# Peptides against a protein of PDB entry 4Z63, part 113

Target 1, 334 residues: chain A of PDB entry 4Z63
Amino acid sequence: LCLGMNDLTGNIPEDLFHLKRLNLLGIQENRLSGSLSREIRNLSSLVRLDVSWNLFSGEIPDVFDELPQLKFFLGQTNGFIGGIPKSLANSPSLNLLNLRNNSLSGRLMLNCTAMIALNSLDLGTNRFNGRLPENLPDCKRLKNVNLARNTFHGQVPESFKNFESLSYFSLSNSSLANISSALGILQHCKNLTTLVLTLNFHGEALPDDSSLHFEKLKVLVVANCRLTGSMPRWLSSSNELQLLDLSWNRLTGAIPSWIGDFKALFYLDLSNNSFTGEIPKSLTKLESLTSRNISVNEPSPDFPFFMKRNESARALQYNQIFGFPPTIELGHNN

## One batch from the design tools (peptide; made by RFdiffusion4, then SolubleMPNN)

Design b2_p16_3_s1 (from b2_p16_3, 9 letters changed)
Fold by OpenDDE base, seed 4:
Structure b2_p16_3_s1 (fold): chain B 334 residues (1-334), chain A 16 residues (1-16)
Amino acid sequence: as target 1 above (334 residues)
Amino acid sequence: PSYITSHNPEPLLPKQ
């Protein structure tokens, strides 16, 4: 049943929950309000539940133990409060959980040992507090993780050295500290292709440790952190780099010539730093800017990106990395 | 100059 993208109001009719053979319920992008009924438990054949972009409130019902076939739960952009229900946090069937832009609070807890199928997690823009869950690497299929705009004080857990499944990681604006430790840990994530750390590590030094290596890194965004230091030499070994944003920091020194050696680099923002010297001539030889063949078919994160232009303008949303225009921004370096 | 985030930097819509 697909009723998304309407102006439906009120709550879900209780009789809808009699549809025991229903595999897909999509009611997204409406004005549905009130609590999400616990009677969802009666939809025992449910594979996909999309209640996103509504006015649902209250706690998410703890009924996911009665939904053994549920693979996809999309609840982003609602008014949900409380925590992740225990049955949801223990779901062995769930592949994707999206609860971005809610009011979920408390400590984030998932039973990753039970969540054997979880591959995508979006909990960005909530009210989770405390530390990052140390057991996230136990989610052995977890590839996509957005935890941005929560309050995860402290450091990236040491356990994340073992996060082999991690490919796309977003932690923007999550009150993280110790960028040196974070990068030192996350370099062990051999499948990591996208790392977004914007609005963390305020005023710290960007490590220039030549021992750091991100083998498969394609997207690195560490903007607006007031980071000190220079262009990190370790980044030169990330030969697959496609997008680099280090804007709005306090980085100094020269822009190194190796920045032009990245064959796939199509987006570079080093603006609003304190870089000095000449613009590397190698930037004029970026192959990605001379050829139209940006592989549009590459896997992208499930979480969106946002470009913030100024305080008064709305952020532009980009659902795919290749949605960004080819860019070289080197402005405002004094 | 702009910067990229992985969250909507806009104020949370007033929760009704």
Scores: peptide ipSAE 0.435, ipTM 0.835, DockQ to the pose 0.589; fails the geometry check
Fold by OpenDDE base, seed 2:
Structure b2_p16_3_s1 (fold): chain B 334 residues (1-334), chain A 16 residues (1-16)
Amino acid sequence: as target 1 above (334 residues)
Amino acid sequence: PSYITSHNPEPLLPKQ
């Protein structure tokens, strides 16, 4: 049943929960309000539940143990409060959980040993607090993780050295500390292609440790951290780099010539730093900017990106990395 | 100058 993108109001009619053969319930992009009924438990054949972009409130009902076929739960952009229900945090069938842009709170806890099918987790823009869950690497299929815009504190857990499934990781604006430790840990994530750390590590030094190596890194965003230091030499070994944003930091020194050696680099933002010297001539030889054959069909994160142009301007949403225009921004380095 | 985030930097607008 797909009733998305309408002007439906009120609550879900109770009789809808009698549809025991229903595999897909999509009621997204409406004005449905009230609590999400516990009677969703009666939808025992449900594979996909999309209640996103509504006015739902209250706690998410703890009935997911009665939904053994549920693979997709989309509840983003609602007014849900409380925590992740225990049955949801233990779901062995769930592949994708998206609860971005809610009011969920408390300590983030998932039973990753039970969540054997979980491959995508979006809990960005909530009110989770405490520390990052150390057991996330136990989610052995977890590839996409967005935990941005929560109130986590402390460091990236040491256990994330073993996060082999991790490919796309967003932690922007989550009050994280110790960038040296974070990078030292995350370099062990051998499948990591996208790393977004914007608005963390305030005023720390960007490490220039030659022992750091991110072999498969395609997207690195560490913007608006007020980071000190220079262009890190270790980044020169990330030969697959496509997008680099180090804007809004306090980086100094010259822009190194090796920045032009990245064959796939199509987006470079080093703006609003304190770089000096000449613009490397190698930047004029970036193959990605001269050849139109950027493979637009590469796997991308499930979480959206946002470009903030000005403090007063609305952020532009980008659902894919290749939605960003080919860019070299070196402005405001005076 | 712009910067990239993986969160909407705007305040959560109540869904109208």
Scores: peptide ipSAE 0.451, ipTM 0.836, DockQ to the pose 0.720; fails the geometry check
Fold by OpenDDE base, seed 5:
Parts: C-alpha cells; structure tokens; sequence
Structure b2_p16_3_s1 (fold): chain B 334 residues (1-334), chain A 16 residues (1-16)
C-alpha cells in the first residue's frame, strides 16, 4: 500500500492493521499525526515501513519482534521521542534504519550481535547523548552510518579500528573531540570511502602524521572546525580522492603540488583558510576537470549531503556526491 | 563561501 506524497491527515485507520499480508506500507510525505500505533505489530508480513516526513509523535512502539520480515524502516522527519525500542535494536531482519530528524534521546544502544542484517543506519539530527556506541563494529554488515547532529561528547571509540564493514561515515556537528585520535582509529577502516566530520574538533590541530593512511578514501569533508595546521601529507597517498572540503578552517602554509595528482578529484574546497603562496600549476592538469566522461556510477552514501553557502540561505541538498558541480574553491585565503 | 555538511543545518522546521 503506497499512499505517500499526499496531503493525508490524522491517524492511520485501525482497520489497516488487519492487512496481515501487507509487505509494503508507504505513507511518507503526508501530514499524519499522533502516535504510531502499536497495532503495526499485526502487519506480520511487513518488509518495508515508510512513515517518513509526517507529524508522528510519541515513542516508537516496541513491537518489532512481531515483524520478523521487516527489512526497511524509514521514519525520518517526524516528532518521535524516547529511544530506539528494544525490539528494533535487536531486529535480525532489519537492513536499513532511518530515523533522521526526530527528537530521539538518551544513550544510543543497538544490539549489533543480533542486528546481523543491518547495513544502513541514519540517526542524524536527533537528541542522542553520551558516547558513540562502542559495539557498532559488531554490526558486521553495517556500511552506511550517519550519526551527525547529535551530542556525542568525547572521542571516536577505539573499537572502530575493527569496523571493517564501514564505508560511509558521517559524524558532522556531533560535539566530537580529538581529531588525531579519530583519524588514527578510522584509518584502520579498510573499506572507508566517505568521511564527514564537519563542525567538530573546534580549534584542534589537523594531524600531519605521515603514518596515517586512508587507502580507499574518496570523500573527505572536515569543514568549519577552525582547525590549525597545514595540508596534511598523509592525504597525498589517498589516490582515489574525489571530493575534499577543508573550508572554514585556520589551515596555513602552501597548497602542495600533489593536490593536482589526484586523477579523480573533481571537487576541492580550501576556501576560508590562511593558505599562502602560489596556486599549484598541477591543479590546471586535473584530469577529472578536463575530461568530459567520468561515467562514475560509483556507490554513494545513503545519507544526503548539504551545502551551506550562506547563514541566511537554505542549504542545498545533494543525494549523491556527483551531484556536486566540478569545483575548485580557493577563495578567502591570505 | 560554502561548506559541506551531512546534516541539514536548517533549524528543524516543523513540517508545515
């Protein structure tokens, strides 16, 4: 049953929960309000539940033990409060959980040893507090993780050295500290291709440790952190780099010539720093900007990106990395 | 000058 993208109001009719053979319920992008009924438990054949972009409130019902086939739960952009229900946090069937942009609170806890199918987690823009869950690496299929805009005080857990499944990681604006530790840990994530750390580590030094290595890194965004230091030499070994945003920091020194050696680099933002010297001539030879046909059907993160141009301007949403225009931004340097 | 985030920096507008 697909009723998304309408102007439906009120609650879900109770009789809808008698549809025991229903595999897909999509009611996204409406004005549905009230609590999400516990009677969703009666939808025992449900594979996909999409209630996103509504006015739902209250706690998410703890009935996911009665939904043994549920693979996709999308509840982003609602008014949900409380925590992740225990049955949801233990779901062995769930592949994707998206609860971004709610009012979920408390300590984030998932039973990753039970969540054997979880591959995508979006809990961005909630009220989770405390520390990042140390057991996330136990989610052996977890590839996409967005935890941005929560209040995860402290550091990236040491256990994330073992996060082999992690490919796309977003922690932007989550009150994280110790960028040196974070990068030192996350370099061990051999499948990590996308790392977004914007609005963390305020005023710290960007490490220039030659021992750091991100072999498969394609997207690095560490903007608006007020970071000190220079262009990090360790980044030169990330030969697959496609997008680099280090804007709105306090980085100094020259832009190194190796920045033009990245064959796939199509988006570079080093603006609003304190870089000095000449623009590297190698930037004029970026193959990605001269060749028309980079048919890069590459996998993208499940979480969206946002470009914030001005404090007063609406952020532009980009669902794919290649949605960004080819860009070299070096403005507002010294 | 722009910067990239992975969250909507806009206030949670109540969905009108």
Amino acid sequence: as target 1 above (334 residues)
Amino acid sequence: PSYITSHNPEPLLPKQ
Scores: peptide ipSAE 0.427, ipTM 0.828, DockQ to the pose 0.721; fails the geometry check
Fold by OpenDDE base, seed 3:
Structure b2_p16_3_s1 (fold): chain B 334 residues (1-334), chain A 16 residues (1-16)
Amino acid sequence: as target 1 above (334 residues)
Amino acid sequence: PSYITSHNPEPLLPKQ
């Protein structure tokens, strides 16, 4: 049943919960309000539940133990409060959980040992606090993780050295500290292709440790951190780099010539730094900017990107990395 | 001057 993108108001009719054979319930993009009914437990055949973009409030009901086939739960952009229900945090069937842009709070706790099918987690823009959950690497299929815009004080857990499944990681604006430790840990994530760390590590030094290596890194975004230092030499070994945003930092020194050696680099933003010297001639030889054949068919993160232009302007949303125009931005340097 | 982030910087729609 798909009733999304309407102006439906009020509550879900109780009789809807009698549809025991229902595999898909999509009621997204409406004005449905009140609590999400506990009676969703009666939908025992449910594979996909999409209640996103509504006015739901209260706690998410703890009924997911009665939904043994549920693979997809989409609840982004609601008014949900409380924590992740225990049955949801222990769901063995769940592949994707998206609860972005709610008011969920407390410590983030997932039983990753039980969540054997979880591959995508979006909990961005909530009120989670405390530390990053150390047991996330126990979610052996977890590839996509968005935890941006929460209040995860402290450092990236040491356990994330073992996060082998991690491919796409977003931690923007999450009050993280110690970029040196974070990068030192995350370099061990062999499948990591996308790393977004914008609005963290305020005023720290970007490490220039030549021992750091991100073999599969395609997307690195570490903007608006007020980072000091220079262009990091370790990044030159990330041969698959496609997008680099280090804008709005306090980086100094020259832009190195090796920046033009990235065959797949189509988006470069180094603006609003303190770089000096000449623009490397190698930038004029970037193959991705000269050749039209960028393979648009690469897997992208499940979480959206946003380009923030001005404090008062609406951010532009990009659902795919290749949605960004080919760009070289070097403005507002010394 | 712009920068990329992975969160919507817009205020959460006031929970009406």
Scores: peptide ipSAE 0.435, ipTM 0.837, DockQ to the pose 0.625

Design b2_p16_3_s2 (from b2_p16_3, 9 letters changed)
Fold by OpenDDE base, seed 1:
Structure b2_p16_3_s2 (fold): chain B 334 residues (1-334), chain A 16 residues (1-16)
Amino acid sequence: as target 1 above (334 residues)
Amino acid sequence: PSWITSFDPEPLRPKS
């Protein structure tokens, strides 16, 4: 049943929940309100539930143990409160959980040993607090993780050295500390291609440790952290780099010539730093900007990116990395 | 001057 993208209002009729053979319920992008009914438990054949972009409120019902076939739960952009229900946090069938842009709170806890199928987790823009869950690497298929804009604190857990499945990771604006530790840990994530750490590590030094290596890194965003230091030499070994945003920091020194050696680099923002010296001539020879069509069909994070131009402007949403225009921004380095 | 992030900078609302 697909009723998305309408102007439906009120609550879901309770009689809808007698549809025992329903595999897909999509009611997204409406004005549905009230609590998400506990009677959703009656949809025992449900594989996909999309209630996103509505006005739902209250706690998410703890009925996911009665939904053994549920693979996709999309509830982003609602007014849900409370925590992740125990049955949801223990779901062995769930592949994708998207509860971004809600009011969920408390400690983030998932039973990753039970959640054997979880590959995508988006809990960005919630009110989770405490520390990052140390057991996330136990979610052996978890590839995409957005935890941005929560009230996490402390450091990236040491256990994330073992996060082999991790490919796309965002922790933007989550009050994280110790960038040196974070990078030292995350370099062990051999599948990590996208790392977004904007608005963390406020005023720390960006490590220039030659022992750091991110082999598969394509996207690095560490903007607006007030980071000190220089362009890190370890980044020069990330040969697959496509997008680099280090804007709005306090980085100093020269822009190194190796920045133009990245064959796939199409987006570079080093603006609003304190870089000095000349613009490397190698930037004028970036193959991605001169001759190469960057493949739009490359795997991308499930979470959206946002470009914020100023405090008053609405952020532009980009659902894919290649949605960003080819850019070299070096402005405001005074 | 711009910067990239992955969080919703403003509360998103359903279609008006």
Scores: peptide ipSAE 0.336, ipTM 0.838, DockQ to the pose 0.788
Fold by OpenDDE base, seed 4:
Structure b2_p16_3_s2 (fold): chain B 334 residues (1-334), chain A 16 residues (1-16)
Amino acid sequence: as target 1 above (334 residues)
Amino acid sequence: PSWITSFDPEPLRPKS
C-alpha cells in the first residue's frame, strides 16, 4: 500500500493494521501526526515501512520483534523522541534504518551482534549524546553510516579499525575531537570510500603523517574545522579521489602539484584557507574536467550531502555525489 | 564560498 506524496492528515486508521499480508506500507510525505501506533505489530508480513516526512511524534513503538520480515524502516523527518526501541536495535531482519532528522535522544545503542543484516544506518540530525557506540563494527554488513549532527563528544572509537564493512561514513558536526586519532583509526577501514567530518576537530592540526593511507577514498570532506597545517601528503596516495572539500580551515603553505594528478577529481574546494604560492598548473590537466565519463549508476552514500553557503542560508541538498557540479574553488586564500 | 556536510541545517524540519 503506497499513499506517499499526498496531503493526508491525522493518524493511520486502526483498521489498516488488520492487513496481515501487507508487505509494503508507504505513507511518506504527508501530514500524518500523533504517535506511530504500536498496532503496526499486527503487520506481520511487513517488509518495508516508510513513514518519513510526516508529523509523527512520541516514541517509536517497541514492537519490531513482531515484524520478523522487516527489511526497511524509513522514518526520517518526523518528530520522534526517545531512543531506538530495543526490538528495533535487535532486529535480525533489518537492512536499512533511516531515522534522520528526528528528536531521538540518549546514548545510541544497537545490538550489532543481533543486527546481522543491517547495511545502512542513517541517524543524522538527532539528539543522541555520549560516545560513539564502540560495537558498530560488530554490524558485519554495515556499509553506510550517517551519524552527523549529534553530540558524540570525544574520539572515534579504537574498535573502528575493525570496521571492514564501512564504505560511507559521515560524522559531520558531532563534537568530535582528535582528528589525528580519527584518521589513524579510519585508515584501517579498507572499504571506506566516503568520509565526511565537517564541523569537528575545531582548531586542531590536520595530520601530515605519510604513514596514513586511504586506499579506496573517493570523497573526503573535512570542511569548516579551522584546521591548521598544510595539504596532507598522505592524501596524494588516494588515487581514486573524486571530491575533496577542505574549505573553511586555516591550512597554509602551497597547493601541491599532485592535486592535479587525480584522474577522477571533479570537485575541489580549498577556499577560505591560508594557502600561498601559485595555483598549480597541473590543475589544468584534470581529465575529469575535460571529459566526465562517470557512471550515474555508481554506488553512492544513502545519506544526502548538503552544501551550505553561510550560517544563515539553507543548505542545498545533493542525493548523489555526482550531482555536484564540476568545481574548482580556491577563493579567499592569502 | 561554501562547505559540504551531511546533516540537515535545521533540525526537525517537517514536510511543508
Scores: peptide ipSAE 0.331, ipTM 0.838, DockQ to the pose 0.760
Fold by OpenDDE base, seed 3:
Parts: sequence; structure tokens; C-alpha cells
Structure b2_p16_3_s2 (fold): chain B 334 residues (1-334), chain A 16 residues (1-16)
Amino acid sequence: as target 1 above (334 residues)
Amino acid sequence: PSWITSFDPEPLRPKS
């Protein structure tokens, strides 16, 4: 049953919960309000539940132990409060959980040893607090993680050295400290391709440790951190780099010539820094910008990217990294 | 200012 993208109001009719054979329920993009009924537990055949973009409020009902087939739960952009219900945090069937842009709070707790199928987690833009959950690496299939814009604090857990499944990771605007430690840990994530750390590490030095190595890194976004230092030499070894945004920092020195050696680099933003010297001629030789036929169909993060052009305008949403136009932005440097 | 992130920098607004 798909009733998305309408102007439906009120709550879900109780009789809907009699649909014992229902596999797919999509009621997204409506004006449904009130609490999400616990009677969803009666939908025992449910594989996908999409209640996103509504006006639901209250706590998410703790009924997911009665939904043994549930693979997809999408509840982004609602007014949900409280924590992740215990049955959801222990769901062995769940593949994707998206609760981005709610008012969920407390410590983030997931039983990763039980959540054996979880591959995508989007909890961005909530009110989770405390430290990052150290046991996330125990979610052995977890590839996509967005925890951006929460009230996390402290450092990236040491346990994330063992986060082998991690491919796409965003911690933007989560009050993280110690970028040196964070990068030192995350370099051990051998499948990590996308790393977004914007609005963290305020005023810290971007490490130039030549021992750092991100072998599979394609997307690095560390914008608006007021980072000091220079273009990090370790980044030159990330041969698969496609997108780099280090804008709105306090980086100094020259833009190194090796920045033009990235065969797949199509988006570069180094604007609003304190770089000096000449623009490397090697940038004019970027293969991705000179070749007309580079169509890359690659997996992308499940979480969206946003480009904020100014403080008053709504951010532009990009669902795919290749949705970004080929760009070289070097403005507002010295 | 222009930068990339993975969150909507706008506050949650009620649907009109």
C-alpha cells in the first residue's frame, strides 16, 4: 500500500492494521500526525515501513520484535522523541534504519551483535547526546552511517579501527574533537570511501602525518572547521579521490601540484582559506575535467549531501556525489 | 558562505 505524496491528515485508520499480508506500507510525505500506533505490530508480514515526511510525534513504539520480516524502516522528518526502542535496537531483520531529522534523544544504543543485517543507519539531525557508541563496529554489515548534527561529544572511539564494514561515514556537526585521533583511527577502516566531518574540530590543526593513509577514500569533506595547517601530504596517496571539500578553514601554504594528479577528482573546493602561491598548472590536466566520457556509476552514500551557498538560502540537496557539477573553487584565498 | 555537509543546516520547519 502506497499513499505517499498526498495531503492526508490525521492518524492511520485502525482497520489498516488488519492487513496481515501487507509487505509494503508507504505513507510518506503527508500530514499524518499523532503517535505512530503500536498496532503496527499487527502487520506481521511487513518488509518496508515508510512513514517519513509526516507530523508524527511521541516515542516510536517498541513493537519491532513482532515484525520479523521488517527490512526497511524510514521515519525521517517527523517529530519522534525518545530513544531507539529496544526491539528496534535488537532487530535481526532490519537492513536500513532512517530516522534522520527527528527529535530523538538520549544515548544512542544499538545491540549490534543482534542487528546482523543492518547495513544502513541514518540518525542525522537528532538530539542524541553522549559519546559515539563504541560498539558500532560490531554491526558487521554496517556500511552507511550518518550521525551528523547530533550532540555527540568527545573523540571517535578507538574501536572504530575495527569498523571493517564502514564505507560511508558522516559525523558532520557533532562537536567532535581531536581530528588527529579521528583520522588516525578511521584510516584503519579499509572500506571507507566517503568521510564527511564538516563543522567539527574547531580551530584544530589538520594533521600532516605522512603515516596516515586512506586507500579507498573517494570523498573527503572537512569544511568549515577553521582548521589550521596546510594541504596534508597523506592525502596524495588517496588515488581514488573524487571529491574534496576543505573550504572555510584556515589552511595556509601552497596548493600542492599533486592535487592535479587525481584521475577521478571532479570536485575541488579549497575556497575561503589562506592558501598562497600560484594555482598549480596540474589542475588544468585533471582527467575527470578534460575527458567528456567519464561516466562513473558507483555506489553512493544513502545519506544526502547538502550544499549551503549562503546563510539565508536553503541548502541544495544532492543524493549522489556525481550530482555535484564538476567544480574547481579556489576563491577567497590570499 | 558555501560548503558541503551531510545534514540540512536549516532547522526543522513545520510543514505548511
Scores: peptide ipSAE 0.338, ipTM 0.829, DockQ to the pose 0.689
Fold by OpenDDE base, seed 5:
Structure b2_p16_3_s2 (fold): chain B 334 residues (1-334), chain A 16 residues (1-16)
Amino acid sequence: as target 1 above (334 residues)
Amino acid sequence: PSWITSFDPEPLRPKS
């Protein structure tokens, strides 16, 4: 049953929960309000539940033990409160959990040993607090993780050295500290292609450790951290780099010539730093900007990207990095 | 025009 993208109001009729054969319930992008009914437990054949972009409130019902076929739960952009229900945090069938932009709170806890199918987790823009869950690497299929805009005070856990499934990771604006430790840990994530750390590590030094290596890194965004230091030499070994944003930091020194050696680099933002010297001539030879035929295998994170043209502008949502225009931004350096 | 990249999800704004 697909009723998304309408102007439906009120709550879900109780009789809908009698549909024992229902595989897909999509009621997203409406004005549905009240609590999400516990009677969802009656939808024992449910594979996909999309209640996103509504006015639902209260706690998410603890009924996911009665939904053995549920693979997709989308609840983003609601008013949900409380934690992740125990049955949801233990779901062996769940592939994708999206609860972004709610009011969920407390410590984030998932039973990753039980969540054997989880591949995508979006919990961005909530009120989770405490530490990052150390057991996330035990979710052996977990590739996409958005934990941005929570209150995760502290450091990236040492256990994330073992996060081999991790491909797309956003921790933007989560009050994280110790960028040197974070990068030192995350370099061990062999499948990591997208790393977003914007609005963390305030005033720290960007490490220039030649021992750091991100072999498969395609997207690095570490904007608006007030980071000190220079262009990090370790980044020159990330030959697959497509997008680099280090804007709104306090980086100094010259822009190195190796920045123009990235064959796939189509978006570069180094604006609002303290870079000096000449613009590298190698930037004028970026193949991604001159050649139409670069088949870039684009990273496809499940979490959205946002771009603003200015501070007052509405953020434009991009579902794919390729949606960004080819850009070289070097403005506001001194 | 300077592009400001934001990978921070937008807060709950009421759907206009």
Scores: peptide ipSAE 0.032, ipTM 0.737, DockQ to the pose 0.471; fails the geometry check

